# Ledger of designs, part 41: peptides against a protein of PDB entry 1LOE

Target 1, 181 residues: chain A of PDB entry 1LOE
Amino acid sequence: TETTSFSITKFGPDQQNLIFQGDGYTTKERLTLTKAVRNTVGRALYSSPIHIWDSKTGNVANFVTSFTFVIDAPNSYNVADGFTFFIAPVDTKPQTGGGYLGVFNSKDYDKTSQTVAVEFDTFYNTAWDPSNGDRHIGIDVNSIKSINTKSWKLQNGKEANVVIAFNAATNVLTVSLTYPN
Target 2, 181 residues: chain A of PDB entry 1LOE as posed
Amino acid sequence: TETTSFSITKFGPDQQNLIFQGDGYTTKERLTLTKAVRNTVGRALYSSPIHIWDSKTGNVANFVTSFTFVIDAPNSYNVADGFTFFIAPVDTKPQTGGGYLGVFNSKDYDKTSQTVAVEFDTFYNTAWDPSNGDRHIGIDVNSIKSINTKSWALQNGKEANVVIAFNAATNVLTVSLTYPN

## One batch from the design tools (peptide; made by RFdiffusion4, then SolubleMPNN)

Design b2_p14_3_s2 (from b2_p14_3, 6 letters changed)
Fold by OpenDDE base, seed 2:
Structure b2_p14_3_s2 (fold): chain B 181 residues (1-181), chain A 14 residues (1-14)
Amino acid sequence: as target 1 above (181 residues)
Amino acid sequence: MTRSGSFGIGYTVK
């Protein structure tokens, strides 16, 4: 067996292990995925691809990831769509359609996307988001329309701790979010 | 509005 791990506690201006796409950049030791302007899509990719699927056996790797994020939404008029953690084919490119979180381009299931994302969605898109209109965490498989969602109360400007784990044996993906402070 | 971000990992198949 082989395990690949990485950890980034502070983001510098010369972050060698990230590939920045769109408007993503680092500032004040943080990875900034969005700017305080309209029509911005920012992404950052871990610079090295990972092998999560064995074509011979069909086995999928287990994985665990954790991160801390802050969303600043002082003005509801300028609220962002949100962001995702995603896993996609190595040649993945940013998507610019509104509400698609830079990852998807349709609410229709498209197996050719081969993309899984955990969304932290702060904007209600009537066409695909849960009808209650709540900000939510979602699991997205080949579509911006989540296969499962959970309401989440955003604490503006506060650090949220996230843990995402995938168990290949059970085919279960677990997401947790807490505000420790 | 289009204002979103993502952190991603690219994968390959062995």
Scores: peptide ipSAE 0.498, ipTM 0.898, DockQ to the pose 0.808
Fold by OpenDDE base, seed 3:
Structure b2_p14_3_s2 (fold): chain B 181 residues (1-181), chain A 14 residues (1-14)
Amino acid sequence: as target 1 above (181 residues)
Amino acid sequence: MTRSGSFGIGYTVK
């Protein structure tokens, strides 16, 4: 079995195999993805090509990833869009459409996107988000309109611990989020 | 308001 792994505990200004896109940058050993201004999209992309799908055999790789993130959103009435983890073709570029989390550009399913994302969505978009209006975790496949969602209560300014695992044999993606402190 | 951050992994297909 071939395994590829990486770990980033501290973010520096010169990260190997990391492409900073949009307004993303590093400060105080943290990856800061947004500025405290309107109309900002920031991304970081692990760009060392990984082989997750074999077109000849059809095999898809298993994966597990864990990370922590912090969102500062004290005002529920004037809030940004949220944070997203994604897997996409290595030449992917940030998208700037409002509500699309910097990753997608349509609520219509588009298989050519070849992008899977886990969104931590802090803004209710009536056109595609769950009708209850809750902040939520969503699994997005080639569309900003999630194939599955779960309500999520944001703890402002607190570190969220996330684990995302994909089992290729069962085609099941699992997401867990906890606030340990 | 458009303001979002994301972290991603880029892949290639063999």
Scores: peptide ipSAE 0.502, ipTM 0.892, DockQ to the pose 0.797
Fold by OpenDDE base, seed 5:
Structure b2_p14_3_s2 (fold): chain B 181 residues (1-181), chain A 14 residues (1-14)
Amino acid sequence: as target 1 above (181 residues)
Amino acid sequence: MTRSGSFGIGYTVK
């Protein structure tokens, strides 16, 4: 019965509905999750927690989210690690950086993580990524090792439009990514 | 060089 929604089209310097973590910040009305330096991890959280799971009934909430992101690497052959959209327990803190994308700590399934992520992974990590080495979209459940992946061609510096939808009745998570321009 | 960003939502259980 509870419905939560939010929309952010411009990001201000004092964005009240976001919790900034790590190197995340706003500039020129955009949310910038990484600094232009080595070894950076940035996160932003919607500041209000959602009630996604009913422990008594086992029901999980439906949700839909859409966003636009840009990966802008100064060198198209050195693109670093990538970006995620994730859902995690309230009071979540940044996790391991690099290939773990600041969201996970292990390629082994860890139920205590209680975290689901959609990754837009631009770097091939031999230990867990698809063996073809392609940049990819992945669905991650309690592990950086995706339960499902699909190859994705990065267009450096271009805006990617993403839609993520979860249907609780069918237990299906749908991800779409397009470069409209 | 490592660089990663993420956007997330925190949840509670009822």
Scores: peptide ipSAE 0.473, ipTM 0.892, DockQ to the pose 0.887
Fold by OpenDDE base, seed 4:
Structure b2_p14_3_s2 (fold): chain B 181 residues (1-181), chain A 14 residues (1-14)
Amino acid sequence: as target 1 above (181 residues)
Amino acid sequence: MTRSGSFGIGYTVK
């Protein structure tokens, strides 16, 4: 089997291998995905495409990814829509903003999306989010309506450590989030 | 106020 790996620990102004979309940019060695203004959608896409799907068998490769993210809201009690990690075709473009997180366009399953996402959703959308209204982690497959969710408490301004692992043999996607500080 | 950020990995099918 073939293994592909990459790592980005600091984001510079001349950052390579990234496609910035919408309001995404780099500053102070961090990737900043949103402007500190209303109604913003920002994305960054790793520009070196990886092979995840097998065209003959339809099998998916095993993978593990880890990252840290920060949501820094001006008001801890009034937070916007959230952060999303996604895997999509390399030519993907920003999708609907707001509750669709810039990644999807519908709560209905859309196979043409060909997108899997892990959402860290900080805003309750009554049409598709868990009825308890909790901020949550969700696994999204071709739809903003998560196939599975778990309540998550945002620590505003703190770094969250995330690990996402996929086991192709079992078809299990595992998401872990910790606030180490 | 709406605000969302995302980081993605682009893939191709082998």
Scores: peptide ipSAE 0.476, ipTM 0.887, DockQ to the pose 0.843

Design b2_p14_3_s3 (from b2_p14_3, 7 letters changed)
Fold by OpenDDE base, seed 3:
Structure b2_p14_3_s3 (fold): chain B 181 residues (1-181), chain A 14 residues (1-14)
Amino acid sequence: as target 1 above (181 residues)
Amino acid sequence: FTASGSFGFGYTEK
């Protein structure tokens, strides 16, 4: 089977394998999605298309991705929406609606978006988020309204390790988040 | 899933 892989351990100022959208940029060897300006969106895409589905055979690819992130959100009062890892069509464009993490534009299921996301959500949106109001990890398929969620206790300013794996044979997506330090 | 897709990260600021 064919395997495609990429790794970015340190982000440079001229990161040619990334497409920056909105306020996405690199600083101090980190990918940063916000400049802390209200009503803005930031995204960064891997520049090379990833073959997820083979139209000839119908096979869907397995994948495993890992990354680390830091969120500064000491309270739930003055907080942004969190962030998301996503897979979308190559011509995907930033979405500006509040609460949609720059990726979606509706809580209604829209198969035409062809987008799967794992959200790390720090803001409670009454219209679609779990009613307990907890910060949460969610799996989003063609909608900001997650098909599954789990409460997540954010450790403010601490580095989190994330592993996301998709098993095509079982059609199961797994998400792991840990704070090693 | 899409036939050909982009991996990315997204964020919105309030």
Scores: peptide ipSAE 0.458, ipTM 0.874, DockQ to the pose 0.097
Fold by OpenDDE base, seed 2:
Structure b2_p14_3_s3 (fold): chain B 181 residues (1-181), chain A 14 residues (1-14)
Amino acid sequence: as target 1 above (181 residues)
Amino acid sequence: FTASGSFGFGYTEK
């Protein structure tokens, strides 16, 4: 069996295992994906492609990823769209457009995108977000319109711990978010 | 306002 793992505790100015796309960059040992600037998209890709499936057997790999993030969004009306963790084909490129979180380009299901994302969505897009208007965590499969969502109360400026796990045998993706302090 | 970030990886077959 093959296992690929990586860990980045501090982001340097020359983070060679990341590919920066759009306006993504590192500063103060942190990866900065979103600035309070309109019409910006920032992305970062792990520099090596990940072997997810075996074409001969059809088996799909399990994975677990964890990260810590901070969002500064003191209000809900003058706020950026949020961010995602995503898995996409190796040649993936940043996507633009309001609320598409740099990953998708439609609320319609598009199997050709072959993209899965976990969104941490801070802006209510009436056209596709849960009608309660809550900030939310969503699981997105080939569409910005999540197949599943859960309300999330943002603690402004505080570190959130996230764990995302995929069990290939059960085809279940699990997302947890906690504010430890 | 429109501003977003994302991080992750690209995948391929073994």
Scores: peptide ipSAE 0.480, ipTM 0.898, DockQ to the pose 0.832
Fold by OpenDDE base, seed 1:
Formats: sequence, structure tokens, C-alpha cells
Structure b2_p14_3_s3 (fold): chain B 181 residues (1-181), chain A 14 residues (1-14)
Amino acid sequence: as target 1 above (181 residues)
Amino acid sequence: FTASGSFGFGYTEK
């Protein structure tokens, strides 16, 4: 058995263990993924690939990741598209922006994407989002159209604590989000 | 306007 882990508590201006894509950058010990300008797509990748799949045995690794994110919009009712955590092939590049969150290109299932994501979606896209129009957490597999969602109330400018865990034996992905007191 | 941010991992086989 082997466990690989990493932790980043503060971000520096020359964060060598991150690959910045699009508009992503670091400043003042924070990772900033979007600027307050139109049409931004910001991504950051952990620079080392993770070994999830064993080609010999077919086994898939369990994983747990935790992080804190902040969405800070000038207008709480106009918050653009949201934040996404993703796992994709090592050579992944930014995909379609806007409602596709820079991670996907289609609402139809596309196995060639080979991407799993957890979206924290702040914008209602009629074509694929839950019809109630709620901001939501979604689990996305090879499509921007989530396989499962749950409503989420954004607290603008507040730190959200997230835990994402995958159990390979049961093939269950769990997501929790809290705003601590 | 549109704005999306994401953080992730690239994966490979063991």
C-alpha cells in the first residue's frame, strides 16, 4: 500500500508545484483563478501527475482531497460561472469557458474527455443545469451535464470548506461543503 | 460576463 499526499497552505508568487493555465495566478499568498474582467478562464494544476489507475490490475485508487475556496463577486446575484475541482489526463488544457467551466466541451457524454469534476456552479444554464435554477454542487463525468446535483447556497466572499472523497470499492464519490462559523 | 476557475490534477496510470 502507498499513500501520496500534498498540502499547500499558502501560495507564493513562484509556486513551482503548480501549473497555471489561462488566467490563473498567485498573489499575496492566494491562488486566484479568475480576474474581475469579462471572459476569464483560470486553471491551476498540481504539477505532479497522480497515479489513480493500475493498468495491470485494473484497480483504481481511493482518494480524499480537502480545500478551501472563496467566490468573491461584487454583486451576489451576478456571480458568473463558478468554481470546479477536476481530475483529467495529465496533458489536460483549458476547455470551453463560461458554462462549461473551462473543463468540458459538451453536455453530451464524451468518453474521450476522460475527465471527472465536481462543480460549484453559480450560474444557471438552461440547457443542462437542474431546472429549479438553484446554485448547486454537481458531479460531472465526461460531460458538463451533471450525473448528480444538490442545491448549494453561496455565501459570497466567505471561505467554503470542501471535502471530496472517492471510494473505489463502491465507486462512490462524496462531496461535502460547509461554511464554518 | 463569464468567469470560471478550476483546480485539478492530471492523472496517469501506475
Scores: peptide ipSAE 0.482, ipTM 0.888, DockQ to the pose 0.877
Fold by OpenDDE base, seed 4:
Structure b2_p14_3_s3 (fold): chain B 181 residues (1-181), chain A 14 residues (1-14)
Amino acid sequence: as target 1 above (181 residues)
Amino acid sequence: FTASGSFGFGYTEK
């Protein structure tokens, strides 16, 4: 079996293993994806393509990713759209911003997107988000309309620890989020 | 205002 792994504990100004898109950048050893200004879309990609799909067998690789993120809204009562972890074709570019989180372009299933995302969605979009209006974690497959969601309570400015794991044998993606502090 | 950030990777076939 083949294993590919990487880790980034500190982000430098010349981070060569990242591709920055839109408003994404590094500062003070952090990867900053958005600014607290109107209409920002920031993305960062690991610079090397990842082999996850076997075209001959159709098998998908197991993977585990862990990261820490912070959403720091200037006003705790008025936050923006949210954050996503995504997997997309190597030539992926920023998509529609706002409620589409810079990753998708439609609530309708679009197989040509070839994109899977885990969203940490802080803004309620009536057209596709869960009707309870809760901030939520969602699993998105080729659509901003999640195939599954779970309510999540944002702690503004606090570090959230996330683990995302995919088991190819069961075809199950698991997401965990904790606020340890 | 709107603001969205994302991090991820591009994939290829094995």
Scores: peptide ipSAE 0.448, ipTM 0.887, DockQ to the pose 0.880

Design b2_p14_3_s4 (from b2_p14_3, 7 letters changed)
Fold by OpenDDE base, seed 2:
Structure b2_p14_3_s4 (fold): chain B 181 residues (1-181), chain A 14 residues (1-14)
Amino acid sequence: as target 1 above (181 residues)
Amino acid sequence: MTRSGSLGIGYTVK
């Protein structure tokens, strides 16, 4: 059994283990993925690819990811689309379509995308989001249309602690979000 | 509105 892990406590101006895409950048020891304006997409990729799938056996690795994020939505009429954690092929590029969270480009299931994401969605897209209109956490497999969702009450400007874990033996992905403060 | 951020990992297959 081989384990690969990394941790970033503070983000520096020369964060060498991240690849910045779109409008993503670091400032004041934080990773800032969006500008305080409309029409912005920012991404950060771990700079080294990881092996999570064995082509010979078909086995997928277990993984656990933890991170903290903050969303500032001071008004309801200028609300962002949201934030996403994703795993994609190494050559993944940012997507700019509205509502696709910088990761997807269609609500249709596309096996060739080979992308899994956990979305923290703050904007209701009537075409694919849960009909109740709630902000939500979603699990996205090869589509912006989540295979499962749960309502989430955003606390503006507060740090959300997230843990995402995948159990390969059971094929179960778990997501937890808490506001400790 | 299009405003989103994402944190990701690129994978390869052995």
Scores: peptide ipSAE 0.486, ipTM 0.893, DockQ to the pose 0.816
Fold by OpenDDE base, seed 4:
Structure b2_p14_3_s4 (fold): chain B 181 residues (1-181), chain A 14 residues (1-14)
Amino acid sequence: as target 1 above (181 residues)
Amino acid sequence: MTRSGSLGIGYTVK
């Protein structure tokens, strides 16, 4: 079994292993995915394509991804739309912004998207989000309408530690988020 | 205010 791994602990001004899309950039050794303006979509892609499944057998690789992120909103009640970690075809480009998080274009299942995402959603979209209106973590498969969600309490400006693990044998994706500080 | 960010990986199929 082949293993591929990568790690980025600090982000430089010329981060060669990332492809920046939209308003994404680096500053002060951090990756900043949004500008402090309206109507912004920012993305960063790992620059090397990764093989995650075999077309002949249908087998999918196990994987573990960990990262920390910060959502810093000037107003705790005006926190914009949120953040996603996603896996998409290598030629992926920014999609619809706002509630679609720059990753999807529809609440209807669209197999042509070929995209899986973990959303950290800070804005309630009546048409597809959980009716309780809570900020939430969601698993998105070819649609902005999550196949599963869990309420998540945003701690503004604090680092969230995230671990995403996929077990191919059980076909289970696990997401954990903690605020250690 | 609409604002979203994402971190992604592009894939290919073996």
Scores: peptide ipSAE 0.470, ipTM 0.894, DockQ to the pose 0.869
Fold by OpenDDE base, seed 5:
Structure b2_p14_3_s4 (fold): chain B 181 residues (1-181), chain A 14 residues (1-14)
Amino acid sequence: as target 1 above (181 residues)
Amino acid sequence: MTRSGSLGIGYTVK
């Protein structure tokens, strides 16, 4: 079987293998997805499309991705909307901002979205988030309303290590997050 | 104040 892989350790000012959307940019060798302003949506897409679905068999590819992210809010008790890892059709463009994380447009299931996301959600939206109000990790399928969630304690300004893996045989997506420091 | 960032992969179908 064919394997596609990529790795980015330092982000340059002209990062050729990323497509920047909205307010995403690079600075000081880091990918910064939001500007230090209000009402900002930033996205970065891997520049080469990945074939994850076989139209002949209907099979979905296995995949694993790992990354490190930092949420650095001015006040740990007043944090914005959060961060998302997502998979969407190659022609995807930024969607609704705020609580929709720039990835979705509705809390209702919309198969035309064709989008799966793992959200690291730092803001409680009453209309769709878990009622306990906790910051959380969520798995989103064609909707900002997660099919599954787990409470997550944000460590403001600290690096979080994430691993996301999909097993096509079992149809199970796993997410792990750790704060090593 | 809203602020959201995302890292994504675009896919195609074989």
Scores: peptide ipSAE 0.472, ipTM 0.893, DockQ to the pose 0.890
Fold by OpenDDE base, seed 3:
Structure b2_p14_3_s4 (fold): chain B 181 residues (1-181), chain A 14 residues (1-14)
Amino acid sequence: as target 1 above (181 residues)
Amino acid sequence: MTRSGSLGIGYTVK
């Protein structure tokens, strides 16, 4: 068995283990993914490719990841689309289509995307989001249209603690979000 | 309007 692990507790001005895409950058030891303006997409990728699928055996790796994020959306006139954690092919590029969270580009299932994401969606898109209009957590597989969602109450400006775990044996992805303070 | 941030891991297949 083989295990790969990494941890980033503080983000520096020369974070060489991250690939910054779009408007993503570091400031005040934080990773800032969006500018306080309209029409901004920011991403950060861990720069070392990880082998999560063994083509010879067909085995898929287990994984656990944790992170903390903050969204500032004080009014409806300047609300972000949301934050997303994703796993994608190493050559993935940011997507700029509105509502696609910088990751996807259609609501139709596209296996060639080879992308799995957990969205923390703060904007209701009538074409694919849950009809109740709630802000929500979603699990996205090769499409912006989530395969599963759960309503989520955003606490503006508060730190959200997230844990995402995948069990390869059961093929179950679990997501936990808490506001500890 | 487009305004989103994302954190990702790139992968390769063995």
Scores: peptide ipSAE 0.486, ipTM 0.890, DockQ to the pose 0.798

Design b2_p14_4_s1 (from b2_p14_4, 6 letters changed)
Fold by OpenDDE base, seed 1:
Structure b2_p14_4_s1 (fold): chain B 181 residues (1-181), chain A 14 residues (1-14)
Amino acid sequence: as target 1 above (181 residues)
Amino acid sequence: FTASGSFGIGYTSS
Protein backbone atom coordinates (compact mmCIF):
# COMPACT_ATOMS: atom_id res chain seq x y z
CA THR B 1 0.00 0.00 0.00
CA GLU B 2 1.27 3.42 -1.01
CA THR B 3 -0.03 6.86 -0.17
CA THR B 4 0.47 9.73 -2.58
CA SER B 5 -0.29 13.34 -1.79
CA PHE B 6 0.43 16.69 -3.35
CA SER B 7 -0.46 20.29 -2.71
CA ILE B 8 -0.04 23.39 -4.81
CA THR B 9 -0.95 26.63 -3.09
CA LYS B 10 0.81 29.01 -5.45
CA PHE B 11 1.38 28.40 -9.13
CA GLY B 12 4.45 29.59 -10.98
CA PRO B 13 5.55 29.88 -14.58
CA ASP B 14 7.84 26.88 -14.17
CA GLN B 15 5.56 24.35 -12.51
CA GLN B 16 7.50 21.10 -12.87
CA ASN B 17 4.84 18.84 -11.36
CA LEU B 18 2.20 19.80 -13.92
CA ILE B 19 1.76 18.91 -17.56
CA PHE B 20 -0.01 21.66 -19.45
CA GLN B 21 -2.14 20.78 -22.44
CA GLY B 22 -3.93 22.89 -24.99
CA ASP B 23 -4.33 26.48 -23.91
CA GLY B 24 -3.44 25.95 -20.26
CA TYR B 25 -0.61 27.94 -18.68
CA THR B 26 0.54 29.62 -15.49
CA THR B 27 1.20 33.22 -14.57
CA LYS B 28 2.69 34.60 -11.36
CA GLU B 29 0.37 32.84 -8.94
CA ARG B 30 -2.50 31.28 -10.86
CA LEU B 31 -3.19 28.50 -13.30
CA THR B 32 -5.17 29.70 -16.29
CA LEU B 33 -6.93 27.06 -18.36
CA THR B 34 -8.51 29.33 -20.93
CA LYS B 35 -9.25 32.91 -21.85
CA ALA B 36 -12.54 34.40 -22.90
CA VAL B 37 -12.12 33.30 -26.51
CA ARG B 38 -13.94 30.73 -28.61
CA ASN B 39 -12.87 27.19 -29.43
CA THR B 40 -10.31 26.62 -26.70
CA VAL B 41 -9.37 23.62 -24.58
CA GLY B 42 -7.07 24.00 -21.61
CA ARG B 43 -5.92 21.19 -19.34
CA ALA B 44 -3.37 20.60 -16.61
CA LEU B 45 -2.31 17.16 -15.39
CA TYR B 46 -0.43 16.13 -12.30
CA SER B 47 2.79 14.83 -13.78
CA SER B 48 3.06 11.66 -11.68
CA PRO B 49 0.79 8.67 -12.33
CA ILE B 50 -1.49 7.73 -9.45
CA HIS B 51 -1.98 4.11 -8.45
CA ILE B 52 -5.71 3.45 -8.54
CA TRP B 53 -6.30 -0.30 -8.79
CA ASP B 54 -4.28 -3.39 -7.93
CA SER B 55 -5.07 -6.44 -10.05
CA LYS B 56 -3.68 -8.90 -7.53
CA THR B 57 -5.67 -7.76 -4.53
CA GLY B 58 -8.54 -6.10 -6.33
CA ASN B 59 -8.13 -3.09 -4.07
CA VAL B 60 -9.14 0.33 -5.30
CA ALA B 61 -7.58 3.40 -3.77
CA ASN B 62 -9.46 5.85 -1.62
CA PHE B 63 -8.76 9.48 -2.31
CA VAL B 64 -9.61 12.98 -1.21
CA THR B 65 -8.80 15.99 -3.32
CA SER B 66 -9.56 19.63 -2.71
CA PHE B 67 -9.08 22.71 -4.81
CA THR B 68 -10.25 26.24 -5.39
CA PHE B 69 -11.38 27.50 -8.76
CA VAL B 70 -12.57 30.79 -10.17
CA ILE B 71 -14.66 31.30 -13.26
CA ASP B 72 -14.39 34.92 -14.27
CA ALA B 73 -16.46 35.50 -17.37
CA PRO B 74 -16.95 38.93 -18.92
CA ASN B 75 -20.70 38.36 -18.66
CA SER B 76 -22.22 36.14 -15.97
CA TYR B 77 -25.07 35.19 -18.29
CA ASN B 78 -22.75 34.16 -21.11
CA VAL B 79 -20.17 31.71 -19.77
CA ALA B 80 -18.08 29.06 -21.53
CA ASP B 81 -18.71 25.32 -21.45
CA GLY B 82 -17.42 24.44 -18.02
CA PHE B 83 -14.73 23.38 -15.59
CA THR B 84 -13.77 19.74 -15.01
CA PHE B 85 -11.81 17.59 -12.60
CA PHE B 86 -10.95 14.21 -14.10
CA ILE B 87 -9.02 10.98 -13.78
CA ALA B 88 -7.89 9.49 -17.08
CA PRO B 89 -5.22 7.15 -18.49
CA VAL B 90 -1.61 8.23 -17.97
CA ASP B 91 -1.16 9.03 -21.66
CA THR B 92 -4.30 11.13 -21.80
CA LYS B 93 -4.53 13.94 -24.33
CA PRO B 94 -7.17 16.61 -24.83
CA GLN B 95 -10.39 15.09 -26.11
CA THR B 96 -13.37 16.73 -27.76
CA GLY B 97 -13.86 20.36 -26.79
CA GLY B 98 -16.95 22.41 -26.26
CA GLY B 99 -19.67 20.58 -24.39
CA TYR B 100 -17.47 17.49 -24.09
CA LEU B 101 -15.23 19.58 -21.81
CA GLY B 102 -12.04 18.28 -23.42
CA VAL B 103 -12.31 14.95 -21.57
CA PHE B 104 -14.91 12.88 -23.46
CA ASN B 105 -15.87 12.06 -27.04
CA SER B 106 -19.34 10.60 -26.67
CA LYS B 107 -22.60 10.81 -24.79
CA ASP B 108 -22.80 7.03 -25.07
CA TYR B 109 -21.06 4.90 -22.47
CA ASP B 110 -17.58 4.01 -23.72
CA LYS B 111 -15.60 1.75 -21.40
CA THR B 112 -12.45 2.32 -23.46
CA SER B 113 -12.43 5.94 -22.31
CA GLN B 114 -11.38 4.85 -18.81
CA THR B 115 -12.22 8.35 -17.60
CA VAL B 116 -14.09 9.58 -14.54
CA ALA B 117 -14.87 13.26 -14.23
CA VAL B 118 -16.61 15.76 -12.01
CA GLU B 119 -18.01 18.49 -14.19
CA PHE B 120 -18.95 22.00 -13.22
CA ASP B 121 -21.04 22.62 -16.27
CA THR B 122 -21.97 26.16 -17.22
CA PHE B 123 -23.53 25.50 -20.63
CA TYR B 124 -26.70 23.58 -21.45
CA ASN B 125 -26.29 20.88 -24.08
CA THR B 126 -29.73 19.60 -25.05
CA ALA B 127 -28.48 16.16 -26.04
CA TRP B 128 -27.26 15.09 -22.59
CA ASP B 129 -27.65 17.73 -19.87
CA PRO B 130 -30.51 17.87 -17.35
CA SER B 131 -33.62 19.19 -19.05
CA ASN B 132 -34.14 22.03 -16.58
CA GLY B 133 -31.20 23.84 -18.19
CA ASP B 134 -29.57 24.66 -14.84
CA ARG B 135 -25.86 24.99 -14.46
CA HIS B 136 -24.89 21.89 -12.55
CA ILE B 137 -22.32 19.64 -10.97
CA GLY B 138 -22.17 16.20 -12.57
CA ILE B 139 -20.40 12.90 -12.09
CA ASP B 140 -19.32 11.44 -15.42
CA VAL B 141 -18.18 7.85 -15.97
CA ASN B 142 -16.91 7.08 -19.47
CA SER B 143 -19.46 9.49 -20.93
CA ILE B 144 -20.23 13.19 -20.95
CA LYS B 145 -23.75 12.21 -19.93
CA SER B 146 -23.62 12.36 -16.14
CA ILE B 147 -24.75 9.48 -13.96
CA ASN B 148 -25.83 12.04 -11.37
CA THR B 149 -26.25 15.81 -11.29
CA LYS B 150 -27.08 18.63 -8.92
CA SER B 151 -28.02 22.19 -9.74
CA TRP B 152 -25.34 24.76 -8.98
CA LYS B 153 -25.51 28.53 -8.98
CA LEU B 154 -22.32 30.05 -10.37
CA GLN B 155 -20.99 33.08 -8.57
CA ASN B 156 -19.00 34.74 -11.32
CA GLY B 157 -15.56 35.90 -10.28
CA LYS B 158 -15.72 34.34 -6.82
CA GLU B 159 -13.64 31.52 -5.40
CA ALA B 160 -15.36 28.16 -5.08
CA ASN B 161 -13.96 25.59 -2.66
CA VAL B 162 -14.35 22.01 -3.86
CA VAL B 163 -13.80 18.71 -2.07
CA ILE B 164 -14.02 15.40 -3.93
CA ALA B 165 -13.77 12.17 -1.98
CA PHE B 166 -13.93 8.55 -3.10
CA ASN B 167 -14.67 5.68 -0.73
CA ALA B 168 -13.58 2.44 -2.36
CA ALA B 169 -15.35 0.25 0.19
CA THR B 170 -18.74 1.73 -0.64
CA ASN B 171 -17.92 2.80 -4.19
CA VAL B 172 -19.28 6.26 -3.41
CA LEU B 173 -17.89 9.48 -4.81
CA THR B 174 -18.80 12.62 -2.90
CA VAL B 175 -18.60 16.17 -4.23
CA SER B 176 -19.03 19.37 -2.27
CA LEU B 177 -18.81 22.95 -3.44
CA THR B 178 -19.01 26.05 -1.27
CA TYR B 179 -18.58 29.76 -1.73
CA PRO B 180 -17.09 30.81 1.61
CA ASN B 181 -17.32 34.51 0.84
CA PHE A 1 -0.28 -5.20 -12.35
CA THR A 2 -1.42 -1.84 -11.06
CA ALA A 3 -3.73 0.35 -13.06
CA SER A 4 -2.67 3.97 -12.92
CA GLY A 5 -4.26 7.22 -13.92
CA SER A 6 -3.58 10.90 -14.29
CA PHE A 7 -5.39 13.49 -12.23
CA GLY A 8 -6.24 16.62 -14.13
CA ILE A 9 -8.36 19.70 -14.50
CA GLY A 10 -9.76 21.30 -17.59
CA TYR A 11 -11.85 24.08 -19.04
CA THR A 12 -13.35 24.59 -22.46
CA SER A 13 -15.02 27.31 -24.46
CA SER A 14 -16.88 27.23 -27.75
Scores: peptide ipSAE 0.442, ipTM 0.862, DockQ to the pose 0.083
Fold by OpenDDE base, seed 3:
Structure b2_p14_4_s1 (fold): chain B 181 residues (1-181), chain A 14 residues (1-14)
Amino acid sequence: as target 1 above (181 residues)
Amino acid sequence: FTASGSFGIGYTSS
C-alpha cells in the first residue's frame, strides 16, 4: 500500500507547496487567513492533490492530520465566522457567502460539492447552527449544516492543538481539540 | 461580521 505525508512547521514568505486563495498569506512564520475585516475570505490549499478516493474500486484512504490554530475573538457580538479544515476536489474555489466559512454555499445537502470539512465556528447562524448558540466544532459533509456538532469553549488568542483522523474501514471521523497551556 | 479562514487539501478520484 502507498502512504503520502507532508509537514509544514513554519510558513515562509514564498511557500511553494501552498496555493493561496482570497486574502490568505504568510507572516512571521504563520499562515494568516483573516485580518478581522468584513467580507474577507482567506484560504490555503496544499498544492499537490492527494489520491483519497479511487473511482474504480470505491476505496477511500485513511488519513490523520494535526495542526495548531489561533483565533482572536474577544467579543462574542462582534466576531468573525471562524476557522475550517476541509478536503475538496482539487479545483475548489473560495465561497463568498456570509456564514459559509469560505467552503460551502448552502445549508442543503449537495452531493456534487464532494467536500468534507471540520469547522471551528465562532458565529451563531440561526438558520443552520445548533440552537443553543454555543461556539462549536462541527463535521460538515456537502453542507454548512453540520452532521454532528460539539460545544467548544474558545480560549481567546491561545493556541489550540487539533487532531483529525478518518478510519475508512469504520467510516468514522474523529476530532480532538486541546489547549496545552 | 463576515470573515473566514480555511486550510484545505485538494483531491483527485483517479
Scores: peptide ipSAE 0.497, ipTM 0.887, DockQ to the pose 0.801
Fold by OpenDDE base, seed 5:
Structure b2_p14_4_s1 (fold): chain B 181 residues (1-181), chain A 14 residues (1-14)
Amino acid sequence: as target 1 above (181 residues)
Amino acid sequence: FTASGSFGIGYTSS
């Protein structure tokens, strides 16, 4: 077996193992995906491509990722679109912003996207989001319209811990989110 | 106004 792993505790101004796209940058040792500026799309990619799909067998590798995030909006009622953790082809570029989170271009299934994302969606888009209007975590496969969602209560300004794991044998993706403080 | 972000992995096949 082969294992690829990386860990970033502090984000420096010249972070060599990240590719910044759009408005993404580092400040105060943190990765800032989006500043409170209109019409922004910020992305950051791990700079080394990862082999997760076997073209011969069709098998997908197991993986686990963990991260801590903070959403700090002016108030709990005025929050922008949210963010994703995504897996996409190595040459991926920013896609449609706003409700598409810079990752997708359609609510219709598009196999050519070849993109999977876990969204932390803080804005209700009537055309594709769950009808209850709740902020939510979603699993997106080749579409901004999630194949599954779970309501999530944002704690503005607080650190959230996330763990995402994929089990290839069972084809199950798990997401956990906690506010430890 | 819109503001969105993403972070992630670019993958390749074997």
Scores: peptide ipSAE 0.476, ipTM 0.893, DockQ to the pose 0.889
Fold by OpenDDE base, seed 4:
Structure b2_p14_4_s1 (fold): chain B 181 residues (1-181), chain A 14 residues (1-14)
Amino acid sequence: as target 1 above (181 residues)
Amino acid sequence: FTASGSFGIGYTSS
């Protein structure tokens, strides 16, 4: 089958294969999505659109994405909202910030969003987040209210390795997160 | 304060 892949190991000041939105930028060879300041919404898009599914048959391609992230909060007990990895229409623009992570606008299912996201949510929003108040990983389909969540212990300032894999044959999305150090 | 972000891919369907 046809395969499309890309890799970015270090981020430069003139990263041609990324589209920066809002407060997103690169610094010190890292992609920075947010700053620890009030009302920040930052996004970055891979600059080339990717064909993921066939509109006629509904068939979806297998995919795997991996990345390393760091959340570095000024205070480990005062963390902001978090971030997502998302897949959205090619003309997507930043959406509602804060607890909506710049990706969604509603906790109600909205098919017009046409967006799937894996959230790494560090802030408890009473209206839609799991009632235990834990920081969590969530799978979001056309809504900030996750269809599935799992508690996750944030290690402030530490690198986390993430793998997101989708198996089209089984229709299973797998998310793994580890702190290797 | 609020701070949120995302990294993503824009898709096409055909």
Scores: peptide ipSAE 0.455, ipTM 0.883, DockQ to the pose 0.866

